# Designs tried in a protein design run: peptides against a protein of PDB entry 3OGK. Part 29

Target 1, 307 residues: chain A of PDB entry 3OGK
Amino acid sequence: ATPDRLSRRFPNLRSLKLKGKPRAAMFNLIPENWGGYVTPWVTEISNNLRQLKSVHFRRMIVSDLDLDRLAKARADDLETLKLDKCSGFTTDGLLSIVTHCRKIKTLLMEESSFSEKDGKWLHELAQHNTSLEVLNFYMTEFAKISPKDLETIARNCRSLVSVKVGDFEILELVGFFKAAANLEEFCGGSLNEDIGMPEKYMNLVFPRKLCRLGLSYMGPNEMPILFPFAAQIRKLDLLYALLETEDHCTLIQKCPNLEVLETRNVIGDRGLEVLAQYCKQLKRLRIERGADEQGMEDEEGLVSQRG

## One batch from the design tools (peptide; made by RFdiffusion4, then SolubleMPNN)

Design b1_p10_7_s1 (from b1_p10_7, 6 letters changed)
Fold by OpenDDE base, seed 2:
Structure b1_p10_7_s1 (fold): chain B 307 residues (1-307), chain A 10 residues (1-10)
Amino acid sequence: as target 1 above (307 residues)
Amino acid sequence: TALYEERLKR
């Protein structure tokens, strides 16, 4: 469909999802500048889609100018912006969005590639937004944003239920977790093993409603921090956990209400057997091939046709 | 392992 055809057919459109580059882009087989510009769509949104409150761009090229135009055109009417695996923008574009769209409820940049100039966008969001429900910059590399701004967002946004972040040290998020009283989902962070302080994370307090979780770099020493609320866990993202087959078995046995599991083939046939035995409510299982396939000395860490 | 996971996130 062309932008002009869409607006003529659906002048009262409230939600738009555009998919640009094919899946082959995930494997770096397509140049970053190969088509999929949002510019003509943003122009059409600005001129003719005055009821649009939700925008989802997937694998598209998005410039700061595009974001600025979108922000000014929709302003506080924009409730959802998802830049899903997009590229071409900087944090200036994000700043424009949060400056002009102060009632945004969902902001996603998951797996997007961008140039980071500063952390002003998150600070601006923290200073002015009270509507945020979902914040997701999972699998991104923000180095200039402050965990204090995330804490401020949690304090000000009482409807905040899902937060996915990059590589924040988990201990820097203690204030965030205390403030995020209604948080149901958290993914990301960074657990850093310290041989001198093996229990440095044991006093970490999670939000009481937390039931969807994915902690990056969680190893067997950190895994016990989940045990007090493992029975309430409904979704686990273990794609970036540092758990072996046996660790998976240990954790899975403690999660009888697990509905969604995402992990790597390190779970093995043994882990799948344990999953089948203990997780009777499982609805979705995603197993990705990790690099661990080449280095696994232990045959148990492979999912075979049996599993 | 941690370094490898960072690469997977990119």
Scores: peptide ipSAE 0.020, ipTM 0.643, DockQ to the pose 0.165; fails the geometry check
Fold by OpenDDE base, seed 3:
Structure b1_p10_7_s1 (fold): chain B 307 residues (1-307), chain A 10 residues (1-10)
Amino acid sequence: as target 1 above (307 residues)
Amino acid sequence: TALYEERLKR
């Protein structure tokens, strides 16, 4: 499809999702730059798609100039921007988006690669946005953003229901969790084991409505922090958890209302048996193969045809 | 009915 053909057919388009590189690109079957630039689409959006509120770019090349043009063209009409596994931009592009699109509700850059210049984009978002519902920079590498800005966003955006972050130390997010009264979903952060302080995270207070959760680097020592509200958990992301098969069994037994589980093959057939026994509301199970297949300590950490 | 998916870890 071409941008001009799209706008002619659908001049009142509200939502656009573009996919650049297919999954096959992961296997080097497609050239890196194949059909991946958003520039011609941004031009078309700017000129002809005046009703567009939602933009989702997946596996595309996005420049700062593209983001700046999009931001200025749509301004407060832009409600959703998802840069899903995109590349080619810097934090200057993000700054342009949040500066001009002050009523944005969903901002996603999950698994995107970018050049980080500063943390101004998150600060600007914190200072001026009150509309945000979803913020997602899961599996990104931000080093210059402040958890204080995230807390400010939570205080100012009363409709904030989903936040996914990178490797923030979870203890730095205490203020954020306190402020995010309506938060239903949280993924990311970093749990850092401290042998000298085994109860380092035991006093963490999560938002009362939290039911979709994925804490990065959560091991068996940290896992008990979930037990007080495990019955209300509907979705677990254990992709980056440091749980073995038996740890999975322990946690799953405490989550009778679990609907979605994302994990690695370390769950094993045993974990799947426990899941079937205790999680009668399960709707979706995603199992990924990870690097942990090499050197697994738990012989049961394998999903077979039985599972 | 539960949906089952297997993917390669990123």
Scores: peptide ipSAE 0.021, ipTM 0.581, DockQ to the pose 0.067
Fold by OpenDDE base, seed 5:
Structure b1_p10_7_s1 (fold): chain B 307 residues (1-307), chain A 10 residues (1-10)
Amino acid sequence: as target 1 above (307 residues)
Amino acid sequence: TALYEERLKR
């Protein structure tokens, strides 16, 4: 489809999802310069799609100028922006979005690559937004943003239900969790083992409605922090957890209401058996091959046709 | 493993 054809056919379009580079690009099978620029689409949105409130770019090249144009064109009418596995922009582009789109409800940059100039975009969002429901920069590297701004967002955005972040130290998010009273989903952060302080995370207080969770680098020592509310967990992301097969079995047994599990092959056939036994409401299972499984002779950490 | 996962997030 071309931008001009889309606007002519659907002048009152409210939601647009564009996919650029094929999935094969993730495997370096497609040159980076294959294309997938959003520029012509942003131009068309700005000129002819005056009712557009939701934009989802997936695997596209997005410049700061594109984001600035989109922001100014849609302003407070923009409710959703998803930069899903996109590249080509900086935090200046994000700043433009949050400056001009003050009623944005969903902001996603999951798995996007960008140049980080500063943390002003998150600060601006914290200072002026009260509408945010979903904030997702999972699997990104923001080193210059402040956890205090995230806390401010949680205090000001009472409808905030889903937050996925990069590698924030979880202890820096204590204030955020306290403020995010309606939070149902949290992914990311960083759990860092401290041999000298094994109970470092045991006093973490999670939002009471939390039921979808993925803590990065969670090991068996940190896993017990989930046990008090494991029965209410509906979705669990263990892709970046540091759990072995037996740890998976232990945790799964505590989650009888689990509906979605995402994990690595380390769960093994044994973990799948436990999953089948204890998680009768399971709807979706995603198993990825971990790179750490290359060279581990542990036969128990492999999913076979029996599992 | 943790270091590897950090690289994957980059």
Scores: peptide ipSAE 0.020, ipTM 0.644, DockQ to the pose 0.165; fails the geometry check
Fold by OpenDDE base, seed 4:
Structure b1_p10_7_s1 (fold): chain B 307 residues (1-307), chain A 10 residues (1-10)
Amino acid sequence: as target 1 above (307 residues)
Amino acid sequence: TALYEERLKR
């Protein structure tokens, strides 16, 4: 489809999802200049798609100018922006979005590559948005944003239900979790083991409705922090957890209502057996190959045809 | 393991 054909056929379009580069690009098999620029689409949106509320760009090249044009064209009518595995923009582009689209409900930059100039975009979002429901910059590298702005967002956005972040120290998010009373999903953060303070995370208080969770670098020492609410967990993202096979078995056994599990092959056939035994509501299972393949002579850390 | 996970997030 071309932008002009789309607008002519669907002048009242409310939601647009564009896919640029093929999946092979993730493996550096496709040149960076292959295409997938959003510019012609943003131009068309600005001129002819005046009812558009939701935009999802996947694996596309997005410039700050594109974001600025989109922001100004849609303003408070824009409810959803997903920059899914996109590249080419800076935090200035994000600043434009949050400055002009003050009623945005979903903002996603998951796995996007960008140049970080400052943390102003998150600060601006915190200062002016009260509509946010989903914030997702999972698997991104923001170093200049403040966890205090995230806390402010949680305080001001009472409909905030899903937040996925990068490598925030979890202890810096205590205020965020306290403020995010309606949060159902959290992914990311950073659990940093401290031999001198083995219990430093044991006093973490999670939002009462939390049921979808993926804590980065969660090891067996930190895993018990989930036990008080493990029965209400519906989704676990363990892709970046530091759990071995037996740790998986321990956690899974405590999550009888688990519907979605994402993990690495370290779960092994044993973990899958435990999963089948205890998680009767399981709907989706994702198993990725991870570092567990390097040097693991442990046969339990492999998923065979039995699993 | 942690170092590898950090690389996977990049």
Scores: peptide ipSAE 0.019, ipTM 0.637, DockQ to the pose 0.166

Design b1_p10_7_s2 (from b1_p10_7, 7 letters changed)
Fold by OpenDDE base, seed 4:
Structure b1_p10_7_s2 (fold): chain B 307 residues (1-307), chain A 10 residues (1-10)
Amino acid sequence: as target 1 above (307 residues)
Amino acid sequence: TALYEERLAR
């Protein structure tokens, strides 16, 4: 499809999803500059797609200029922007989006690569947005954004239901969790082991409606923080948890209402048996191969044809 | 380190 063909055929298009580079790009089989630029699409959106409120770019090259043009063209009509595994922009582009699109409801940049100049984009979002429902910069590397801005967003955006973040120290998010009264989904953060304070996370208070969860670096010592509300958990992302097979078994047994599980092959055949026994409402199971599990001789930590 | 490698593999 070409941009001009799209607008001519669908002038009243409200939602657009574009996929650029194929998955083969993940293996460096395709040069980084191999096509997939959003520029011609943004031009077409700006000129001819006046009803467009949702944009999803996946594996595309997005410049700050592209984001600025999109932001100005759609302004408060833009409700959803997803930069899914995109590259080529900086935080200036994000700043333009949040400055001009003050009624944005979904902002995603999961697994995108970018140049971070400052944390102004999140601050601007915090100061002016009250519409946000979904914020997702999971698996990104922001070092200059403030947890306080995230807290402000939670306070001001009453419809905020899903937040996925990078490597914020989880204790810095206490204020955020307190403010995010309607939050149903949280992924990311960073749980950091402290030999001197093994229970430093035990007093964490999560939002009452939280049912979709993925805490990064959660080990067996931190896992008990989930137990008070494990029965209400419907989705677990354990891809970045530091749980072994037995830890998986322990947690799964406490989540009888689990519908979605994403984990690594460390769950093993044993974990899958436990999952089948205790999680009768399971709808989706994703098992990835962990890099750290390559060469591990622990037979129990492998998913075989038996599982 | 392992987590970083996993992120790169996605």
Scores: peptide ipSAE 0.026, ipTM 0.668, DockQ to the pose 0.215; fails the geometry check
Fold by OpenDDE base, seed 1:
Structure b1_p10_7_s2 (fold): chain B 307 residues (1-307), chain A 10 residues (1-10)
Amino acid sequence: as target 1 above (307 residues)
Amino acid sequence: TALYEERLAR
């Protein structure tokens, strides 16, 4: 569909999701001359979609100018912006969004590629937003943002329920976790093994309502930090955990209420058997083949037709 | 991802 046709047909559109080029190149949903750019859509949004509250761009090229135009056009009416696997923007574009859209509830840039100029966007969000419910920059490489701003967001946004971050040292997020009283979901961070301090993470206090979790680089030594609340875990993201098959079995047995599991092939047939035995509420299972597992003859870490 | 791969390689 063209932007103009969409607005004419649906002038009262509240939610828009645009997908760029499909992975399988199955459907050329975007004209070649648009190159997957959001620009023509942003123009149409600005001019004709006055009720639009939610925008989701997936695998599209988004410039700072596009974000600035969108921000100014929708202002406090914009409740959701998802830049899902997008590229072409910098943190200046994000700054424009959070500056003008002060009532934004969902901000996502998961797996997006961008140029990082500074951490001002997160600081601005921390200083002025009280509406945020979902913040997701999972699988991104922000290096200039402050954990203190994340803590401020948690303190000011009482409805904050889901936060996914990049490689923050988990210990730098202690203040954030303390402030995020209503947090139900957390993914990301960085667990860093310290041989000189094996109990480095044992005193971490997580939000009481936390039930969806994915800690990056969690190994078997860190895994026990989940045990006190494992029974309340409903979703686990273990894609970036450093757990072996036996570790998976140990953790899964402690999560009888697990509904969603995302993990790597290392779970093996044994892990799947344990999953079937202990997790009767499981609704979704995602197993990825890790690059490291493609060449390993580890029989225990392979999912076969039996699993 | 790069850090993850590095850690897995160790």
Scores: peptide ipSAE 0.027, ipTM 0.719, DockQ to the pose 0.146
Fold by OpenDDE base, seed 5:
Structure b1_p10_7_s2 (fold): chain B 307 residues (1-307), chain A 10 residues (1-10)
Amino acid sequence: as target 1 above (307 residues)
Amino acid sequence: TALYEERLAR
């Protein structure tokens, strides 16, 4: 499809999702310089799609200029921007978006690659936005953003229900969790083992409505922090957890209302048996191969035809 | 992620 054909056919379009590079690009089967630029689409949006409030770019090349043009063209009419596995922009582009689109409700840059110049974009968002419902920079590498800005966002955005972040130390997010009273979903963060302080995270207080969760680097020592509210968990993302087969069994049996599980092959046939036994509400199961599987001789850590 | 793989290797 071409941008001009889209606008002519659907001048009143409110939501647009564009897919650039095919999934095969993830396996280096397609050169990095293979097309998928958003520029012609942003031009068309700016000129001819004046009712567009939701934009989703998936696996596309996005420049700061593209983001700036989009931001200025749609301004407070832009409610959703998803930069899903995109590349080519910097945090200056994000700053432009949050500066001009002050009523944005969903901002996603999950698995996007970018150049980080500073943390101003998150600060600007914290200072001026009160509409945010979904913030997602899961599986990204921000080092210059402040957890205090995230806390401010939680305080000011009373409709904030889903937040996915990169590698924030979880203890730095205590203020955020206290402020995020309506939060239902949290993914990311960083749990760091401390041999000298095994109870480092045991006093963490999560939002009362939290039911969709994925804590990065959660090991068996940290896993008990979930037990007080395990019965209300409906979705678990264990892809980046550091749990073995038996740890999976321990956690799963405490989550009788689990509807969605995402994990690695380490769950094994044993974990799948436990899942079937205890999680009668399960709707979706995603199992990926992990890097830890390359040397596993233990059959319990492998999903076979038995499971 | 690369960071996750590094932690798994520990």
Scores: peptide ipSAE 0.029, ipTM 0.728, DockQ to the pose 0.221
Fold by OpenDDE base, seed 2:
Structure b1_p10_7_s2 (fold): chain B 307 residues (1-307), chain A 10 residues (1-10)
Amino acid sequence: as target 1 above (307 residues)
Amino acid sequence: TALYEERLAR
């Protein structure tokens, strides 16, 4: 489909999702001029799709100019922007979005590749937004953003229900968790084991409504921080956890209301047996092959056809 | 992530 055909057919379009080429193409396997640019679509949005409030770009090339044009064209009418596995922009583009779209409810940059210039975009969002419901920069590498801005967002955005972040030290997010009273989902962060302080995270207080969770680098020593509310966990993302098979078994047994589990092959057949035994509400199971497959000699750490 | 892979390699 061409942008012009879309606008002519659907002038009152409120939601647009564009999917670019497969990610394999983004790893320099295809020419830069492969046609995955959002530019012609942004032009069409700006000119003809005046009711558009939700934009989802998946695996697209997005420039700062594209984001700036989109931001100015839709302004406070833009409620959702998802840059899902996109590339080509910098934090200046994000700054433009949050500056002009002050009523944005969903902002996603999950797995996007970008050039980070500064943390101004998150600061601007923190200073002016009170509408945010979903913030997701999961599996991104922001080094210049402040956890204090995230805390400010939580304080100001009372409808904030889902936050997924990169590698923030979890202890730096204590203020955020305290402020995010309505938070239901959290993914990301960084748990860093300290041999000299094994209880480093034991006093961490999570939002009371938290039921969808994925803590990055969570090992068996940190896992007990979940036990007080494990019964209310509905979704668990263990893709970036540092749990062995037995650790999975231990945690799963404590999550009888688990509906969604995402993990690696390390769960093994044993973990799947435990899952079947204790998690009767399970609706979705995702098992990915992790880098750990090469080192685990233990047959228990592999999902076979029996699992 | 690269950090995750590094930690798994340890």
Scores: peptide ipSAE 0.028, ipTM 0.724, DockQ to the pose 0.195

Design b1_p10_7_s3 (from b1_p10_7, 8 letters changed)
Fold by OpenDDE base, seed 1:
Structure b1_p10_7_s3 (fold): chain B 307 residues (1-307), chain A 10 residues (1-10)
Amino acid sequence: as target 1 above (307 residues)
Amino acid sequence: TAAYERRLAR
């Protein structure tokens, strides 16, 4: 489909999702001459899609100019922007979005590759947005953003329900968690083992409604911080946890209301048996083979046909 | 992530 054909057929389009070239190269959804660039689509959005509220780009090339044009064209009508595994932009593009789209509710850049110039985009978002519901820069490498801005966002955005971040030290997010009273989902952060202070994280207070969780680098020593509210957990992202098979079993047994589990092959057949036994509400299971598990002879950490 | 891999390698 071409942008112009889409707008002519659907002038009242409210939501647009564009997918770039699939990894498997199975479908050329975007003409080769476009190179997976969003530019022609942004042009069409700007000119002809005046009711568009939601934009989702997946595996596309997005420039700062594209983001600036989109931001100015849609302004406060833009409620959702998802840059899902995109590349080609800098934080200047993000700054343009948050500057012009002050009523944005969902901002996602999960697994996107970008050039980080500064943390101004998050600061601007913190200073002017009160509408944000979902903020997701999971699996990104922002180094210049401030956890204080995240706290400000939580304080100002009362409808904030889902936040996924990069490698913030979890202790720097204490203020954020305190402010994010309605937060239901949190992923990311960084748990850092400190031999000199083994109970470093034991006093963490999570938002009361938290039920979808994925703490990066959570090991067995940190896992107990979840136990007080494990019964209310509906989704666990353990892809970046440092849990072994037995740790999985321990945690899963404490999560009888688990609906979604994402983990690595380390769960093993044993973990899957425990999952089947204790998690009767499970709807989705994702198991990935971690690089660390490739070639490991640990039989317990392997999922076979039995599991 | 690269950070995760580095931690697992320790």
Scores: peptide ipSAE 0.027, ipTM 0.723, DockQ to the pose 0.159
Fold by OpenDDE base, seed 4:
Structure b1_p10_7_s3 (fold): chain B 307 residues (1-307), chain A 10 residues (1-10)
Amino acid sequence: as target 1 above (307 residues)
Amino acid sequence: TAAYERRLAR
């Protein structure tokens, strides 16, 4: 498919999803210059796709110029932008998007690689957007953005229901959680073990409607913070949790309404048995191989043919 | 570690 053919066939297109490089690119099997540039598509969007409100780029090369052109062309008509595993842009490109697309509802940069210049893009979003429903920069490395801007977004965006972030210290998000009254999904953050203050997270208050959750680096000491609302949890992302097999069993038993579980092999056959016993509403199970699970002699921490 | 796994997933 070419951009020009798309616009000629579908001049009233509202949603576009483009996939660039295959998964093999993640293993350096595809040269960086193989292609997958969004430039020709952005040009076509700007010129001929005037009703386009949703754009999803997956594994594509996106420049700041591309983002700027897209932002100016679609302006407040752009409701969704997903830069899924994209590369080639900086935070200046993001700033252009949020500056010109003030009614954006979904902004995603999950697993994208970019050059971070400053935190202005999040600040601008916080100052001017009231429409945001989904914000996702999960598994990204922003170091210059402010948790306070995230709090401001939560306060101003009453329809905010899903937020996925990078490695914010979870205690810095207390104000965010208090403001995000309608939040249903949260992923990311950073739980940091403190030997001198083992209960530092015990007073963390989550939004009342929270039912989809993935806290990064959550260990068995922090896991009890979920217990007060475990019965309402429908989705758990434990891929980046620091839970062993027994910890999985403990948590799963407290989540009878769990519909989606994403975890690592550490759940083991035992954890899967517990899951089957207690989670009768389970619809999706994803088990990945952990990098640190190689060479673990603990047979219980492996999913076998029994599981 | 979870941090290492996240880096590998990118």
Scores: peptide ipSAE 0.028, ipTM 0.727, DockQ to the pose 0.182
Fold by OpenDDE base, seed 3:
Formats: sequence, structure tokens, C-alpha cells
Structure b1_p10_7_s3 (fold): chain B 307 residues (1-307), chain A 10 residues (1-10)
Amino acid sequence: as target 1 above (307 residues)
Amino acid sequence: TAAYERRLAR
């Protein structure tokens, strides 16, 4: 499809999802010049798609100029922007979005690659937005943003239900969790083992409605922090957890209402048996190959055709 | 992620 054909056929389009480079590009099967630039689409949005409130770019090249044009063209009518696995922009582009789109409800940059200039975009979002429902910069490398701005967002955005972040120290998010009273989903953060303080995370207080969770670098020593509310967990993201097969079994047994599990091959056939036994409401299972599979001699950490 | 892979190698 071309941008001009889309606008002519659907002048009242409210939601647009564009997919750029196919997964096959990972195998160098797609020419580098194939593009996937959002520029012609942003031009068409600006000129002809006046009802558009939701934009999802997946695996596309997005410049700061593209973001600035989109922001100014849609302003407070833009409710959703998802930059899913995109590249080519800086935090200046994000700043333009949050400056001009003050009623944005969903902002996603998950797995996007960008140049970080400063943390102003998150600060601006914290200072002016009260509409945010979903904030997702999971698997990104922001180093200049402040956990305090996340806390401010949680305080001001009463409809905030899903937040996915990068490698914030989880203890720096205590204020955020306290403020995020309606939060149902949290992914990311960083749990850092401290031999001198093995229980440093035991007093973490999570939002009462939290039921979708993925704590990065959670090991068996930190896992017990979930036990008080494990029965209400419906989704677990264990892709970046540091759990072995037995740890998976222990946690899964405590999550009888689990509907979605994302994990690595380390769950093994044993973990899958436990999952089948205890999680009768399971709807989706995603198992990925972990980088650790190269070194694990333990036969128990492999999902076979039996699982 | 690359960061996760580095921690697992530790």
C-alpha cells in the first residue's frame, strides 16, 4: 500500500499500523535500501488523515523531523504512538511528541534504538500529562531519565495501568509503585543481588492491582517477593529472570491463575509438567532460546518434543 | 538483550 492510496480509500482512518522491515531482514535477505522510512506516511497523515488518533510503527526508520511533524499535525488528537523496534530518532523527537501531544494515552518505544541526548522528554511528560494509560520503553537503554518523573506520572495519571521500563534499580521505583495505585502491569527494572543485604527487596510494596509482571534479573533469592500476591498473577514475563528449572517450578505452583507465561528453555519439560498441573487457565505460552543454553549441561533445562 | 546476555554469562 502507498500512503496516498490509503488516505483516498480511508480518509477517516483512526488507527494505523505500519510494519517496516520483515523478520527476514535479520538474515540479510532484505536490501539495506529497502527503506521503511515513515516520512511519506507522516506527510500523508499530516495532510489527509485528520481523524488519525493511533499510530503504530514497527521496525521502521523514524527521524526527529518525522516525530516533530507528526506531533504538530495531530497534537492533542494523538492518543497512541508506538515506536516498536524503530530507529533513527533521538530524545529530541520524543520531547516534541510529549510537548505537543499532551493528551497521549499510550506511548511505546519498546526495543527501539535511539540517541539519548537528555531526560527532558520524560520530565515534560511528567509535568503536563494526566491522560497516560500505557508507558512502555521496555528493553531500551535510557540512562538520563529520572525515576522521580515516573513517580510524578503515576501521581498525575490516575488511569495509568501498564508501565514497562528499562534497567531502573527497583528500589528507586518505590515511590512510583506507591503512587501507581491502578497499575496492573509492570515490566523491567533491575534487581541487583547484594550478598551483604540478601533481603533488601523483601519490603517492596507493589500496587494492589498488579497482575502482569516481569522483573528483570529476578533470581531465586528475590522471587519470594512475589509470593504474597502470586495467586493474583495472570501474566509472567520471565525472559530476563535468572531462574533455573526448579525455581520456575516453585513460582508456577504459586500462580494458579496464570494465563500468560513468557520464559526461556530453562523451564524444561519438568517446568512444563508443573505448569500443566497447576495453571489450568493458561492461554499463551512463549518459550525463547536463551543465551545461557550454550553453557547449561543440565538436560532438565531443555524443552523437548514431549513438552 | 545484550545486557541480559552479559549478566547470564556472569
Scores: peptide ipSAE 0.027, ipTM 0.728, DockQ to the pose 0.220
Fold by OpenDDE base, seed 5:
Structure b1_p10_7_s3 (fold): chain B 307 residues (1-307), chain A 10 residues (1-10)
Amino acid sequence: as target 1 above (307 residues)
Amino acid sequence: TAAYERRLAR
């Protein structure tokens, strides 16, 4: 498909999703520069797609200039921007988006690769946005953004229901969780085990409506923080948890309303048996191979045809 | 995935 053909056929298009690089790019089988550039599409959006409010770029090359052009062209009409596994931009591009698109409801940059210049984009978002519903920079590397800005966003955006973040220390998000009264989904953060202080995270208070979560680096010592609300959990992302087979069994038994589970092979056949026994509402199961599992000869940590 | 490996390396 070409941009010009799209606008001629669908001048009143409201939502656009573009896919660039094939999935094979994830395995380094395709050069980084082979990917589709969004530039010709952004030009077409700016000139001819005046009703477009939702843009989703997946595995595309996006420059700061592209983001700036898009931001200025759509302004407050832009409700959704998803930079899904994209590359080529910096935080200056993000700053342009949040500066000009002050009514944005969904901002996603999950698994995108970018150059971080500063944390101004999140600060600007915190200062001026009250419409945000979904914020997702899961599996990204931000080091210059402030958890206080995230707290401000939660306070000002009453419709905020889903937040996925990078490696914030979870204790720095206490204020955020307190402010995010309507939050249903949280993924990311960083749990850091402290052998000298095993109760470090036991007093964490999560939003009352939280039912979809994935805490990064959660080990068996931190897992009990979920137990008070485990019965209301509908989705678990355990891909980045540090749980063994037995830990999976323990947690799964406490989540009878689980609908979606994403985890690694470490769940094993035993974990799958427990899942089948206790989670009768399960709709989706995703099992990935972990890098740490390549050397595990333990039969319990492998999913076989029996599971 | 490559993304998983990058996250664990942090």
Scores: peptide ipSAE 0.028, ipTM 0.738, DockQ to the pose 0.540

